# Ledger of designs, part 223: peptides against a protein of PDB entry 6D0Y

Target 1, 225 residues: chain A of PDB entry 6D0Y
Amino acid sequence: ETEDHLESLICKVGEKSACSLESNLEGLAGVLEADLPNYKSKILRLLCTVARLLPEKLTIYTTLVGLLNARNYNFGGEFVEAMIRQLKESLKANNYNEAVYLVRFLSDLVNCHVIAAPSMVAMFENFVSVTQEEDVPQVRRDWYVYAFLSSLPWVGKELYEKKDAEMDRIFANTESYLKRRQKTHVPMLQVWTADKPHPQEEYLDCLWAQIQKLKKDRWQERHIL

## One batch from the design tools (peptide; made by RFdiffusion4, then SolubleMPNN)

Design b2_p30_8_s4
Fold by OpenDDE base, seed 3:
Structure b2_p30_8_s4 (fold): chain B 225 residues (1-225), chain A 30 residues (1-30)
Amino acid sequence: as target 1 above (225 residues)
Amino acid sequence: SLLEELERQRQEELQQKVLEEHEERLKEEE
């Protein structure tokens, strides 16, 4: 394989094919593994780029990384580290849209057995703990709550199966914050559609209600938009 | 060697789990 060919393969995965998506992903993982000795840095950079720039292929690339991690744990670790660095950089630059997507991507990596459930719980604990800090702008506190709640459609089931007590504590702290914060009406990107209509609410309260329903439904949802 | 074979089996099992989880999520989204 050549570098240009690898780029093409990675960017085009998930497109229409005579084979199943799963078969294509497994095949690509094998190709990438074989080329790691010669093109590790290039492959790592490409995967980070597509993970960041192609949100419509989130589950495709998390699955691919999961397959690669199974073949090469060191590479999987390096990828996660790179994504965490990117998240920190996005937050530092106040790029909240990129940051929240990266959190969702990392969340789905738990399902792909790349990130351990306890590690993700710890991340969310850190996010919600920001709401308890003094002298932090509410916009920042609200974002961390949003990032946490909006990621649960991807990882809530797994986290509650493994760390139910810890998750309940995070939920309690989140609820407490939502009750005491000043209300702000900001547009919200919904990941799912509800079957039942609901009244217009403040965006975080609305998201909270949706997550509570999802939790009640044992984290089963019809659509992720 | 036996160790190499065991490692290969473990890797294959993990790969299968990743794919099965992906398939299950796709079904839940339908």
Scores: peptide ipSAE 0.143, ipTM 0.685, DockQ to the pose 0.049
Fold by OpenDDE base, seed 5:
Structure b2_p30_8_s4 (fold): chain B 225 residues (1-225), chain A 30 residues (1-30)
Amino acid sequence: as target 1 above (225 residues)
Amino acid sequence: SLLEELERQRQEELQQKVLEEHEERLKEEE
């Protein structure tokens, strides 16, 4: 079945091939575009699924979506909407690990010209604004800050290039929150660099320090020790 | 038509940007 074939193609993209990854992605984008008239819903579901379940291929699938968006802007929009819905569902289900990854995925879509920088800035503004709400548990407020900060390795450079003033405001608000919040351990949250544990520091403070360093290093991750 | 050609050009340019950005990300990770 064509649907099964599409699933195979989407799931296996990025695996060993005689062609370059970029060539394969472009080819796959073409195939998917051609099949959208008949299999749009299936393709949309498949892309959402792999975006959610295959974090190791984040940049592959964001790039694929970027290519598809370039070919079909409407589909790109529908995909983003689907991902936002999934994010909301994950949050409602208290699936913070999935939710944070979805935010990272959306963040990288900015680099793929699927989501506009101002839109992502607005999203992060909304996230950080939750820290101002007293009726929200701190664990949830902390998560929004974590989601923001942990996504910056993917999109911080682009956002500061396009919206530096707005980003500085978000940073200021974040810093203010981090100074006044109670220090508590949140087991379900993990720093993106799991291989570099900092048991001596509270996780958000540690992440904040790392992001500040990343910002100072002009968002070059290779400069992070 | 001219409009169709212009749209095609814009799409191609965007595709190229997406691919170039991906390549840059890969290089940065190395």
Scores: peptide ipSAE 0.223, ipTM 0.719, DockQ to the pose 0.049
Fold by OpenDDE base, seed 1:
Structure b2_p30_8_s4 (fold): chain B 225 residues (1-225), chain A 30 residues (1-30)
Amino acid sequence: as target 1 above (225 residues)
Amino acid sequence: SLLEELERQRQEELQQKVLEEHEERLKEEE
């Protein structure tokens, strides 16, 4: 297959088809595996691109990567490395929106057996540890907390099942930071709930409350936050 | 070889787990 053909296949997966999504993913994984000897670099780049540019297809592409990892473990490792590099580049460029999508993508890769739970816990420990660093702008510290909390709907259940003690420590550190941080009280950072009147809340405080509720509900949800 | 066959079986099992977990997540979100 040509490079253009591979791009088309990867970009169009999950679209309307006569076959099930799972069947299409299995088929595509087989095609990509067969083409790895000739187009590994291109496939890595394409998968990284769709991961950051098509957040609406997050679970489709994490599943695809999971299938590819099952077929070729080395490729799975190389993909994760590429994603980590991209995350670092996004952070350097202050592209926080892209960076948070990448963190969520990596989080869901735990469910797809691509990233081990302990590795994800270590990543979140590193994120929250930034809140303790001196001479780091609060906007940066806030982002790491946001990235951690906003990823838990995808991976919180798995992490608490395997690393509950470590997760509790991360939560304690997060809570401590939220109590001591300066609140901006900017309207764009305030959250409103339409279902019930409540006081205006800062976005991180609101997210914290939502995650605490999710945790209390044993990470069972009908819809991702 | 026997090792290759065992690895193939492991890969198939992992693929099945990935797909099953994906299906479960989709059902929970409906």
Scores: peptide ipSAE 0.157, ipTM 0.694, DockQ to the pose 0.050
Fold by OpenDDE base, seed 4:
Structure b2_p30_8_s4 (fold): chain B 225 residues (1-225), chain A 30 residues (1-30)
Amino acid sequence: as target 1 above (225 residues)
Amino acid sequence: SLLEELERQRQEELQQKVLEEHEERLKEEE
């Protein structure tokens, strides 16, 4: 495959086809694996780009990476590292919208067996630990809580199935923070669902309530979305 | 070799899991 052809294949995956999406993804993963010896850096860059810039295809590209990781573990690791670097860069640039999406993307990579559940738990522990840092502006602390909570629809089920005790600790710390924080509107935060069960409450409190309901409903989105 | 066969089996199983999880997520989005 040529570089241009690879770009086309990666960008167009998920479009209407005579074959199932899963079949197309598996096929593409095979093509990409075969081309890694010659186009590893290009493929890595392309995957990072589409993962970052095409949020509407989140599950498509996480699945693709999952399939590719199954074939080439080292490449999967390199991809995750690149995404983590991008997350850090987004945070440094105060691009919180991109950053939160990247966290969601990484979260779904757990479902795709690219990121281990314990690793994601550790990431969320790190996020929530920021709330305990007194010298950090609340807007940033709030963002980490938002990033954590807003990612749970994607990965909460998996994490509680494998790391329930650790997740409970994170939840306890989150709840504690929400109780003591100053309630303010944060414009950079986006609602991930059209359903607003507690419109009279502060945004993070509303999100917390939604996540609590989701947890109670065994992480089935149809119950709150 | 035995090792190669085991690795192949592992990869196939993992691919299957990835696809199954994807299908489940799609159902939940409906």
Scores: peptide ipSAE 0.179, ipTM 0.719, DockQ to the pose 0.049

